# Ledger of designs, part 51: peptides against a protein of PDB entry 9GMZ

Target 1, 343 residues: chain A of PDB entry 9GMZ
Amino acid sequence: TGFPLELLTRPATERLAYFENYTVAHPRLKEVYEILMRTIAEPAGASFIFVYGASGVGKTTLRLRVEQKLTELALPKLESDRARVPVVGIEAIAPESRYFNWKEYYTRALITLEEPLIDHKFDYGVRGISRDNFGKINVESKVVAPALRRALENALIHRHPDVFFVDEAQHFGKVASGYKLQDQLDCLKSLANMTGILHCLLGTYELLTFRNLSGQLSRRSVDIHFRRYCADSPEDVQAFKSVLLTFQQHLPLAETPNLVDHWEYFYERTLGCIGTLKDWLKRVLSDALDREATTITLKDLQKRALSVAQCQKMFKEIQEGERQLSETEADVQNLRSALGLGA

## One batch from the design tools (peptide; aimed at target 1 T23 A25 A239)

Design b2_p21_4_s3 (made by RFdiffusion4, then SolubleMPNN; from b2_p21_4, 14 letters changed)
Fold by OpenDDE base, seed 4:
Formats: C-alpha cells, sequence, structure tokens
Structure b2_p21_4_s3 (fold): chain B 343 residues (1-343), chain A 21 residues (1-21)
C-alpha cells in the first residue's frame, strides 16, 4: 500500500516526517535484523556484537528497529520492574583530540540510559552527578572519568538493558597508535564484563581492525556483516529495484514519481546503500515540499545527488572493506582445510 | 503520572512505523 492519501492535505512538516519515519524492510535489513535479534536473545557467552558495513547501508535504521522491538518485548516486564531499561543506544563522536574522550562517552551513555521519566531514581554513588527539575542528568566538570565509569557500571547493572548499542563505533579506532586502540577495547571489554551487559558496536568496515587486536575479543564476539546490494547479482538488483518501487509509493506527493526507471542512476549514486538512497530522497522530498511541487523530477534528483567524485571515494572504502572480509573467509577455508574438515 | 509519561514516551518510540516487506 502507498502512503496515506490524507497526507496530501497535511503540512509539509508532517509529509516529510512520514517519509523520514518510514522504513523499507528490504532483504538485507531483515536478514541482519533477525541475526541481531537472535544474538541478543541468545548471546551464548558473547560480550560483543560487531555490526559492520558501508557508510549509509542502514546501520542506524537497524539499530532503531531493534531498539523499538526490544522495547516492545520488554513492556510487560517494565510494569513489574520499573528500574529496568530494555535497551540503550548512543552514537560515538569522533574525538577532536588524538585521544578518545572517555569522560564524554560515559557522560553521554549515562544521560541516554537515565531517561528523565524513569520513576526509580537511584544514587549513582558519585558526587557531582545530579538531576535537574526536568529529570535530566547533569554532570559537573569536576567529575573524573573513573567516577563516571563507576556511575555507568552501576546504572547498567541496575537498569539491566538487553543490549548497549554504540553507533559509529569506528570512532573508537581513530587513535594515532594501535596500542591505544587496544587499551580502548580492553576498557570496553572490562565495562561489558563488569556489568554483564552485551555491547553491540555498529560501524563501518574500520571495525574489522577491532577483530584483529584481541584474540580474547574475537572469542567473545559475534560478527554481523550488513552488506550493500551488488549490481553484479541479479537478485540484489531486483531487491534494489523493489526498494525503489516501495519508496516511490511512499513519497507523499500528488503525482507518483517513476524512480524504478532510473534504477541505474540511483545505484550509481548510492552504491547499493539503502540509507544513502533514503537520505537522498529525503533531501529531494524536502525541496519538493518547500516548492509545493506535485512531483519530483530527474533534475530535482540530480541537484541533491552525491557527486561522482564522492561516490568514487565511498566505493574505494567499500571495496577495501569487502576485500578484507573476503580474505577472512579465505583464511577460514584455509584453516578448515588445514584441520582436515574439508572445504 | 511519571509512569504514564514514560509509557507515552515508550509508546511514541514504538509508533508503528510501517515496515513494508
Amino acid sequence: as target 1 above (343 residues)
Amino acid sequence: SEREARAARLASLQEPVEVEV
């Protein structure tokens, strides 16, 4: 079914919000969603889940859908356990300095975990952490990172989320030395172990560097590859066209644009990444709504497209990540052959 | 109540975004 036709009489803000909120359950998203939900339900002694894939593949959409579902599943339990938070998700910020700001990370994690509307307020055991009149957590500048860590550990134990999400987690890796990256991973590992809370790190293929840093992390991690659609796969091309058709039907415009006929151009400028596609269409829809346009044109699409140079850069980053994964698959086959398990 | 406000916020986070498959 298409968008609700009543939206055509609604303000541009409501029409845009509809499309922003709308999610296409495309095959790769569904696959990764099912794997992730199963892994969260049965972590089998894992402390980490790594979800990696191209920038704009839809990792944030995946996170938000899992957060929504975990919240829904927890609702009956939240009535009896008012202290519980079903899920917590943060986005890692790229450090301005050569060092990851753990103080900022712990502060943001605490603020996100400790929703203003949580009835059961507990003492964090840390001086300089308070709630304002709106229930927002305030952290005084004097509070040091080790104290914030203890507060977060206590909060995670008390709130007991099913998973702790960190989006854009490749930003942990933006350290000038591999040694400092190991220290950061050991810090995260310690936090997961001390709290008993499963951590899910979502990010680009730069997360693959984390797999190689600690054999102990590898033993306690589950890896999930969120693949893009590939133009060399007829099945992937058909899935991509189906996504275009679905978006075409859900653009709240008086005249349905023909996106599917331009599928190659959409593929060229998104590299098979559905998040990139959605964000492109959002920009074009916003422009159309601002003009009170009845439809979108190819010129409107071209105006908001990524440049060929941007796409070439993004594609090189994708190819390097896909290459590293293919090498890992070959290493697994070589190991299996060396163990006498056969290919 | 703070409970109703939390339930409403959780419900707003749960607004069924139509996931068309």
Scores: peptide ipSAE 0.027, ipTM 0.580, DockQ to the pose 0.163
OpenDDE base, seeds 1, 2, 3, 5: peptide ipSAE 0.010, 0.023, 0.015, 0.027; ipTM 0.399, 0.545, 0.484, 0.589; seeds 1, 3 fail the geometry check

Design b2_p21_4_s4 (made by RFdiffusion4, then SolubleMPNN; from b2_p21_4, 12 letters changed)
Fold by OpenDDE base, seed 5:
Structure b2_p21_4_s4 (fold): chain B 343 residues (1-343), chain A 21 residues (1-21)
Amino acid sequence: as target 1 above (343 residues)
Amino acid sequence: SELEERRKRIASLTEPVEVEV
């Protein structure tokens, strides 16, 4: 199976959009998707889900697929419950200052939560929050963060999403002191407790610092590790080659490129991260479409590859995260052994 | 109706992106 052949007669923009929207259901994505969907359905008193993994592993793709599925599952109920929003997803922004901008966070959350087509105008009880004629929320600059928080709490209670997603959540950690990170986690915990809404934080291995800072969050959180493919595992290498085979079939070009024969080079420049691979192929496809090329060559791939220096930096960050997880797993086993529960 | 437009928007968000395994 491959791309629809009719795309070869379509504009370059439509051909690129097809590949952009295409998602490979690779084994690690499927595994994490199933765990995440089950955890959202049955949180068992958890207030938080942490999804952590390498940059470019595919966390944003995972989020979007879960948002899509939760929306699909809610459709029949949304006819009777017109106030409900099934899911909310936002991206955390790296603060320009040494402080996380909670005002911006609450504003973005409110804007995302308030779909323009929700008939029931909710009064947030906050002066300076209004809806335009298109139902979009406008937040005046004078509205302070505590007022926006109360508005968001009320909106989340009224809209009752199954989960609140925060992508790139490691940006909460970019505050100069571990103590400020604890204050941010306590703020998020308070929001989850006040609303009764499950929060899912997706991010890099820097999210592990969040788990370690709050023994109370660890008791009320579920951890999901989104692993990369490892070259030392024959099964992971085979899965990575299978992903390359699938991508080569879904590149809307006249001649199918042979990506699989270059699997080692793809692995070297992606570190087994499928999101990094997709983004690379997307750049190469865009260049090929601009040239009206019939296929992709190794030279085209090399032109858009991450540099060795970028890969070395990313690999060090991955190794540190994987090491911290391995140490934690060993500590759990040692604790179980010491308790007489067996390893 | 506003409800039909909402259904169309939600449906467009839920259009199966072909997940090939």
Scores: peptide ipSAE 0.036, ipTM 0.630, DockQ to the pose 0.141
OpenDDE base, seeds 1, 2, 3, 4: peptide ipSAE 0.025, 0.022, 0.026, 0.021; ipTM 0.550, 0.569, 0.562, 0.550; seed 2 fails the geometry check

Design b2_p21_5 (made by RFdiffusion4)
Pose (drawn by RFdiffusion4):
Structure b2_p21_5 (pose): chain A 343 residues (1-343), chain P 21 residues (1-21)
Amino acid sequence: as target 1 above (343 residues)
Amino acid sequence: SERYQELLREAAEEGIETSLS
């Protein structure tokens, strides 16, 4: 398999768009996707899905793919329920203030729930907020956050989404003190419990500070780790080389450059993160298409790679996250002993 | 995991799956 040969006659813009739209279902992503879909289809009391992963591992692409896939299920279901949004997805806003702005979060979450059939919803529940009949949801600056949240809860319980996505969930950790971390997530827990809607949180390894704050949160959450490819295990190396081969075969050029020979350097500057690899390859392809190059040279790769210091910071954070998420038989035995079960 | 090992075997035999957005 490979890129369509017809693209050679087409201008560089078509090649670049093709490579941008190209995706690879590498094993780690496939496994994480399967686990996430299975868990969304049946939460069974869980009110959170944590998706931990390094920067550029593909959390956002996973969210978009699962949003598209779930939207497919909604079309047959729509014949039964006219007013139902299958999936709602938003991004956590990094606040300018010391603490996360819950009022802005509620405002944006309610705005994202705009539908053309707004007549079906009628009143949101609290005065001061309504659509301006121009397709935009208007909220009043005098409306307080408790009333806006109540309106969001009513809107969510009415629409009943399958899953609620909060991309970049590490921004929830912006707090004005050292004690507000548990309350920041308890608010979202209460919202999810009352609305009966699973809140899937995606973020980098900084999200691990939101892992196990309380036993209630521990039970109300499901952990999904989007591991990167590690050079320690040969199988992961084989998979990383294989992803490079797929990319080598699928980037539009006159002749396919050799990328497996330089797999060590790629791993050095990508740490196994597939998104970081594709971004680099796309950047190199764009640089090559400017000069109409027939192949990719190592010099081109080196020109638009990542700095050593940047990769050092990436690895430090990744090591800390993998150390915190590691699970061993020793931990299981310790828990067994402390529980008094034995063996 | 067991499923990951199966996916690695599948990718070694059939190659890694691809698609367009």

Design b2_p21_5_s2 (made by RFdiffusion4, then SolubleMPNN; from b2_p21_5, 8 letters changed)
Fold by OpenDDE base, seed 3:
Structure b2_p21_5_s2 (fold): chain B 343 residues (1-343), chain A 21 residues (1-21)
Amino acid sequence: as target 1 above (343 residues)
Amino acid sequence: SERYKKLLEEDKKNGIETSLR
């Protein structure tokens, strides 16, 4: 099934929005989605879930789909429990300074959790936190990070989401020293422990550094590797081609472009990352719609492709992350051998 | 609850896949 044909008569903005909102349920996304949903339902004493993978693999898409599903599943309970928020998702901001801005993090989390349309307004007992006439949370500049933390802890307890998502969570790790990184992890651990809320950190392979720094977090964490598609795997190549086929069917253009025949070029410029592929196709679709074009050409694709230099940089970052995971598997085998458990 | 219902309906209308199963 392709896009709704009626879109061809709709404004360019609606056609673009359709494609932007469309999600290909590709095998790796389905697998990680199922693992994540299962882990959220049965955390088995875990306080953290780490979802790591290449930039542009589709982690934000995964988060959004899980948020939608958790919301859907919670709807019957939300009618009786009007204080409940089923799920909270934020994006961590890259710090402008060498230090992660906890005040900004807590403020954003609180604003997201305390949406204007929540009927049951909670007083956090913190001076300088208020709601405006539209119900939006306002945080005065004088409110300090420890007070915002207490407000967020109380809000999380009161709203009791099934999970708290933090996207781009590698930004917690942008601290100059390993010691400060441990302090950040201890802060997050304390927040999870104080609230009893499961935290899911989504990010790049830089999240592996967090997992390795705290043996205590490791014991209370579930790891989920969101893999890219690899060109050395025939199954992965077939899955990637199937994604291209699906995208070409869902581009709201008068003539279906042949993306599949160019699969190697798409792979070269996406490294098997479906998010990167989708973002590329969005840019190309936007250009095509602006020109009232009937289809997408190879020249249109080339115009919006990532540069070879960008792809080389991204590939080095992926290889380093994949190497670290492979070394961890070897370390497990070495540990088993050292324990006398055999190979 | 009504807000979330509306959001999910809008997502469905916009072709957002709400289930990967």
Scores: peptide ipSAE 0.057, ipTM 0.573, DockQ to the pose 0.051
OpenDDE base, seeds 1, 2, 4, 5: peptide ipSAE 0.026, 0.032, 0.023, 0.050; ipTM 0.508, 0.620, 0.478, 0.667; seed 5 fails the geometry check

Design b2_p21_5_s4 (made by RFdiffusion4, then SolubleMPNN; from b2_p21_5, 8 letters changed)
Fold by OpenDDE base, seed 3:
Structure b2_p21_5_s4 (fold): chain B 343 residues (1-343), chain A 21 residues (1-21)
Amino acid sequence: as target 1 above (343 residues)
Amino acid sequence: SERLAELYKEDKENGIETSLR
């Protein structure tokens, strides 16, 4: 089944929005989704979940799908507990400065926890935090980071989300010279411990630096590797081609473009990352809709492709992350062998 | 490789300036 044919008579904005909102349920996404959902349901004393993988692998899509499912599962309980928020998800922002902005992080988290659909007024116990008449949180500039943290701790305790998502969590690693990355980890750990809320950090392979720095976090963390598709695996190539076929069917164009025949070019310019693929196709679709084109051509794809230099840079970052994981797996096997547990 | 040179040429022809910042 492809896109609804009625979209061909709709404005370009609606056609683009359809594709933007469309999610391909590909094997790696399903696998990571199932592991993540199971871990959220049964954290077994974990305080953190780390979801790491290549940039553009689809971590944000994973988060959004889990948020939707957790919300759906919570609906029957939300009727009786109007204070509860089933899930909260934020994106960590790259600091303009060389250090992570905790004030902004806490403010964004508070705003997200207090979306206007929550009728119950909550007193944060912090002066300078208020709700307007529209239910929007206002944080006065005078409110300091420690006060915002306390407000967030209180809000998380009161709202009792099953998980707190932080997307682009590698940005916590942006520490000023002379500061310890450990202090940032201890801050996050303290927030999770004080609230009792499971934290899920999604990010690039830069998140592995957090795993390696804190043996204490490792004891209370679950790691989920969101792998890209690899061209050296026939199964992965077939899965990637299947994703291309699905996107081909869901591009709201009069003539279905042949994406599958160009699978090698798509792989070369996405490195097997489905998010990168979707974003590329979105840009190309937008251009095609602006021109009222009937289909997408190879030339249209080339105009919006990542450059070879960009792909080479991204690939080096992926290879370094994959290498670090492989070394860690070997170290675990060596440790198990040394302990007499067998491989 | 010759292929890499060809791809860089295609990128240049398509207006993909590799801004080496």
Scores: peptide ipSAE 0.036, ipTM 0.565, DockQ to the pose 0.019
OpenDDE base, seeds 1, 2, 4, 5: peptide ipSAE 0.000, 0.029, 0.028, 0.000; ipTM 0.289, 0.554, 0.631, 0.260; seed 5 fails the geometry check

Design b2_p21_6 (made by RFdiffusion4)
Pose (drawn by RFdiffusion4):
Structure b2_p21_6 (pose): chain A 343 residues (1-343), chain P 21 residues (1-21)
Amino acid sequence: as target 1 above (343 residues)
Amino acid sequence: SFSLDTVVPKSNPILTELTLP
């Protein structure tokens, strides 16, 4: 397989768009996708899905793919329920203040729930907020956060989304003190419990500070780790080389450059993160198509790679996250012994 | 801290299943 040969006659813009729209279902992403879909289809009391992963591992692409896939299920279902949004997805806003702005979060979450059939919803539940009949949801600055949250709860319980996505969930950790971390997630827990809607939280390894704050949160959450490819296990190395080969065969050029020969350098500057690899490859391809180059040289790759210090920071954070998420037989034995079960 | 914005599909994504030897 490979890129369509017709693209050679087309201008560089078509080649670049093709490569941008090209995706690879590498094993780690496939497994994480399958687990996430299975868990969304049947939460069974869980109120959170934590998706831990390094920067550039593909959390956002996973969210977008699963949003698209779930939207497919909604079309047959719509014949039964005219007013139902299948998936709602938003991004956590990094606040300018010391603490996360819950009022702005509620405002944006309610705004994202705009539908053309707004007549079906009628009143949101509290005065002071309504659509301006121009397709935009208007909220009043005098409306307090408890009333806005109540309106969001009512809207969510009416629309009943399959899953609620909060991309970049590490921004929830912006707090004014050292004790508010548990409350920051308890508020979202209460919202999810009352609305009966699973809240899937995606973020980098900084999200691990939101892991196990309390036993209630521990039971109300499901951990999904989007592991990067590690050089330690040969199987992961084989997979990383294989991803490079797929990219080598699928980037539009006159002749396919050799990328497997330079797999070590790619891993050095990407740490196995597939999104970081694709961003680099797309940047190199864009640089090459400017000069109409027929192949990719090592010099081109080096020109637009990542700095050593950046990769050092990436690895430090990744090592800390993998160390915190590691699970061994020793932990299972310790838990067995402490539980008094034995063996 | 480290942060990086990577590319995502613009429209009509093309998916390829990876084959391992």

Design b2_p21_6_s1 (made by RFdiffusion4, then SolubleMPNN; from b2_p21_6, 7 letters changed)
Fold by OpenDDE base, seed 2:
Structure b2_p21_6_s1 (fold): chain B 343 residues (1-343), chain A 21 residues (1-21)
Amino acid sequence: as target 1 above (343 residues)
Amino acid sequence: SFSIRTVVPSSDPIEVELVLP
C-alpha cells in the first residue's frame, strides 16, 4: 500500500511531483471536509463560512479537495449549462499598505471566473475588460474598483458557483482602523447578498478578529475550526503517528525511512500541523532526490526543520487563537445558563 | 470532446486513506 515502485526508475521531477500531489486523508481533514461539503450543499441561509486554524494545518489542501469534489459533482450539469462555473477560489493578498487592494481582489476573482475554455463568453458591460486571443481576461489599469465590483457581481450571478473561496482571508483584517475593517466586511457582505453566492473565507486565527467585528455577519455565518493534532490527546497522537506512517510509505525512495520512531521530533517542529509536516518532508525529499539518495536520515530532516524560535513564535499564535475559541465556548455556556437553558 | 478544463489543478491529487498502525 505504498507508492508505485515504478517511480524509482522515473526522473526526480516525477518522483517529487508524486509526493506533492499525494494527500493523506487524516481524521481532522476528513471531518472538516465533511462539514464544509454539507454546509456548501445546505447553507441554511448562511452567506459566509469561516474556516480558521493554525498556519500549515492544511486549509489549502482542504480547499483544493472541496474544489475538486464540487467540480466532479457539477460535471453532468456543466454539459447542459455551459455558462456555469462550479467553484471559484482565490488567495487574498497581504496589503502593501494599510488598505486592502479591492481592485486587485476583483481583478483576480474575474480572471479566475473566466476560464479561457468556457464556451459562453460574458460581456461585463465594463469598458477596459477584454479577452486575449486565448480567451483570458485582461483588465486595463484605468478600470476603477467600483466598475470591477459590478463586473464581478454580474460574472458571479451568470457563472453561479456553489461557493466562492478566499484563502488567506485574515489579510482583509490588516487595516489601520476598526471603521475601515467594518467597511470591508460590509463590502464582502454586500457582494455575497447581491450575487446570492456563498463565500468561504479560510484563514489563520487572525480571521477571528475580523469575524467578531461584525455582529451582522454572525447571524449569516457558519464557523468551522480546523484544529491541529494535540500531544495531550492520545487519539490525536495516534492520528499523527498514522500520518507519519502513511507519508513514510509514500516517499518514493528505495529504502523506506523510519519517520514514526521520530514522531516527537516531528511533532515538536510541526506543532501537530500536517501541512507543515508535508512541506518539510517535500523539502527533504527534494534534497534526497538531488543527491540520488536511497533514503532520508534524521540529519537530512534536521537541515530542513523549522528553528525552535520559529516554532515558539508559531505556538504562541496558536495558543492565543485556541484561547479565544475556548473563551467563546465558555461565553456560550454562561449565556445559556443565564437564560435558564440547561448546560 | 469539450475538455472542460476545470479550475482544479490538472493533477488529480492522489487521496490515500490513513493506514492505521
Scores: peptide ipSAE 0.028, ipTM 0.548, DockQ to the pose 0.210
OpenDDE base, seeds 1, 3, 4, 5: peptide ipSAE 0.024, 0.014, 0.021, 0.008; ipTM 0.402, 0.439, 0.503, 0.475; seed 3 fails the geometry check

Design b2_p21_6_s2 (made by RFdiffusion4, then SolubleMPNN; from b2_p21_6, 7 letters changed)
Fold by OpenDDE base, seed 1:
Structure b2_p21_6_s2 (fold): chain B 343 residues (1-343), chain A 21 residues (1-21)
Amino acid sequence: as target 1 above (343 residues)
Amino acid sequence: SFSIRTVVPKSDPIEVDLVLP
């Protein structure tokens, strides 16, 4: 149970790539994966799924695993229906300006959806959208955002993915006024309604502010909380230690480092977020491979750890998000009490 | 043949089950 020992004779690039591509199937990831897969299979009239959790909890890993699984499940049908795309996933970019760049969003979505190797090429109904000699979508600078939206709507209808993923979706909410935030939400809602395609928005707890602005989305959305591991839960501490044990066995080094004995330090600097832990270990592994080291030391860990100030900032953001969710649970109790339903 | 390479993550993440102690 560990990395292939043959990796010790391989170049540092292959050893690092092994660890980068390695995913620990930790309990929270499995739980959220199962809920998300079930919700995609049986959306029950939902138009949106919101997946929210701390930065570095593993949302991108979750998305990639679901995309992989949906693709695998669709393969037999794709042989007969060559126009269909099983899933589409994009990352929302933080706007450089005060306004979200919808033109860039629609362009990236369209490029991702319109695979160059699709046999059945689609007419977008928009001038200035073409394919190059490699079948890649090119969008002329003159094409305006409303035209790109129509092209994307038509492409989504024609390709009919089971779900449209948007990672880092909190970036839709980075607008100076509540009115503009509502416009962003209405734009996404309209896209989902016009296409009939289920949208899954993955993001930080900032996504809750976006989610709460629309009472209409509340009726057509499913919420999934991707929780971190909490030090006050014995089960969560055990799961976190098991993740450390698994990572120490899968670091392609000559001597297995003892990460588990330092679990409190790892917890302090990751806040129970497995993505943050993996990224930290990846940086430390890269440094160790560059030095041709046989193992990693506490000193090596300390060099690549997040600062106390960074951890304090991240922890405040987590506490605020967890508070907002706990208030929602209290609001349910208050609503039940106000309705005369016993606690 | 329809290629789904843009949809499939370039790296097959090796999923290892957590061995619960």
Scores: peptide ipSAE 0.008, ipTM 0.464, DockQ to the pose 0.220
OpenDDE base, seeds 2, 3, 4, 5: peptide ipSAE 0.008, 0.016, 0.009, 0.006; ipTM 0.452, 0.460, 0.442, 0.450; seeds 2, 3, 4, 5 fail the geometry check

Design b2_p21_6_s3 (made by RFdiffusion4, then SolubleMPNN; from b2_p21_6, 8 letters changed)
Fold by OpenDDE base, seed 3:
Structure b2_p21_6_s3 (fold): chain B 343 residues (1-343), chain A 21 residues (1-21)
Amino acid sequence: as target 1 above (343 residues)
Amino acid sequence: GFRIRTVVPSSDPIETELVLP
């Protein structure tokens, strides 16, 4: 079933919002979702989950869907335990300097945990943390990072989320020295250990560098590779075409555009990343709606496509990440073989 | 030995039309 036909009579803003809110379920998203949900339910002593994959593969969509499901599952318990937050999700910010801003990280995490709608407000014993008239957390500039950390630790313990999500987690790795990176990992590890809260770091393949530097995290970490669709796999090509067909049916336009016939062009400019595809189609839809167009054309697509140079850069980053994983998999197989464990 | 549990997603194409509302 396509979009509701009534949308054709609605304002452009509603038509665009429909498509923005629409999520295509695709095989890779479902698979990673199921693995992630199972791992959150049964972490088996893990303190960290790493979800890594290409930029634009759909990691943020995955996070949001898991957050939604965890919230839904927690609702019956939240009626009795009004202090509980089922899930916390933040986005890591790229450092403006060679240093990660831990103060900002702790502040954002604390603000996210302390939603205005939570009835049970706790004082975390830190001067300069208050609530405004709307119940929103305010952190004064004088509050130092160690105090914010203590406040966050207490908040996480009291709110007891099933998981703490950090999106764009590769930004933790963007520090000038390996020593500082280790300190950051140790800081995150300490936070997870002190609170007993499972952390899920979502990021690009740059997250692998971060993961590999901490041999100690490896024992307490689950890895989830969110793969793109590959053009050399017939099954992946069919899945990608199916996604195009679904998007084609859910573009709120008077005439259904033929996206599927252009699948190679869509693949070339997205590298099999569904998030990149959706964002491209959103831009094209917005332009079409602004012109009151009945459909979208190849020319409309070309105007909003990523450049070949951008795609080449992204592809190199993907290839390097996929190579590193393949080497790791080979090393595991070699180790298993050497141990007399079958491959 | 460092057991890196890499959970490789199983290659089985689950044809689930996850129509996320």
Scores: peptide ipSAE 0.007, ipTM 0.392, DockQ to the pose 0.069
OpenDDE base, seeds 1, 2, 4, 5: peptide ipSAE 0.010, 0.005, 0.005, 0.000; ipTM 0.392, 0.396, 0.383, 0.333; seeds 1, 2, 5 fail the geometry check

Design b2_p21_6_s4 (made by RFdiffusion4, then SolubleMPNN; from b2_p21_6, 9 letters changed)
Fold by OpenDDE base, seed 1:
Structure b2_p21_6_s4 (fold): chain B 343 residues (1-343), chain A 21 residues (1-21)
Amino acid sequence: as target 1 above (343 residues)
Amino acid sequence: GFRIRTVVPSSDPIEVELELP
């Protein structure tokens, strides 16, 4: 099993695109995918799903796979219900200012939800929202955030997606005060409640701070931890090596590089994060294709590796997140012990 | 592995190849 050998005769752009579009179905991705799909199907009164994990663990890949699957499952029903959108996903943007730009958020959400190809058009009840000749939504600059919120609420109710995804949701947490963070949570909670749409927030471990601030959200939220592979687990090491083996087979090069023999170096510079690994290999592949190289060498890998300082910073962020989760697990155990419930 | 092309409402049409374990 490997890349189609015909790619070796194709342009470098096509060879690179093949690898970019290739996804390894690794165990952690599959596990989190199954949990997320089940939770979306049976939310049991939850209004929020939090998916958190290290930067570069593969959260965006997870989102895209779930969006794909939900779309595929909905296709037969969409033929009869032309107003429905099965899933909507946006990426939260880091605010340039100290304040989250809700106007931009609502605008992007509305534009994403109201796909040009949707046959059934409806009135948003807001002046200054229109469709162009291609059916794309245009929002006039004069439209204020509260009006955009109402338009989005109406659109969500009318389109009724199974889930609303917000990727990079830790950017909601980039506010100077805990009070402002609570207001943002309350705003999202209100949107979920008013629309009846399940929200899934994907992000880094910074989402834990966001989650912990709302004791009310904790009762209506499901948590999914997307873990990295850990070097202290033999099973995780084996899974990581298997991912390396799969990637080396799918690098469209004349000579298959031996990535597996360098697994420790790959682990050191990715911290067990498969997204980080893929991005690294993509950069190295691009360089190799530009040089018309037959294979990838350790020197090629070293040239595009994250620096030790970058890895140390990322590792500290991971350790803090994993610590916070471990404390939560200990708190559950302490609560059980205090209640006289056995281990 | 297999390649799937899908149109996801939240993104541009994507074509992905999945390697199953």
Scores: peptide ipSAE 0.000, ipTM 0.284, DockQ to the pose 0.070
OpenDDE base, seeds 2, 3, 4, 5: peptide ipSAE 0.007, 0.000, 0.000, 0.000; ipTM 0.301, 0.277, 0.296, 0.276; seeds 2, 3, 5 fail the geometry check

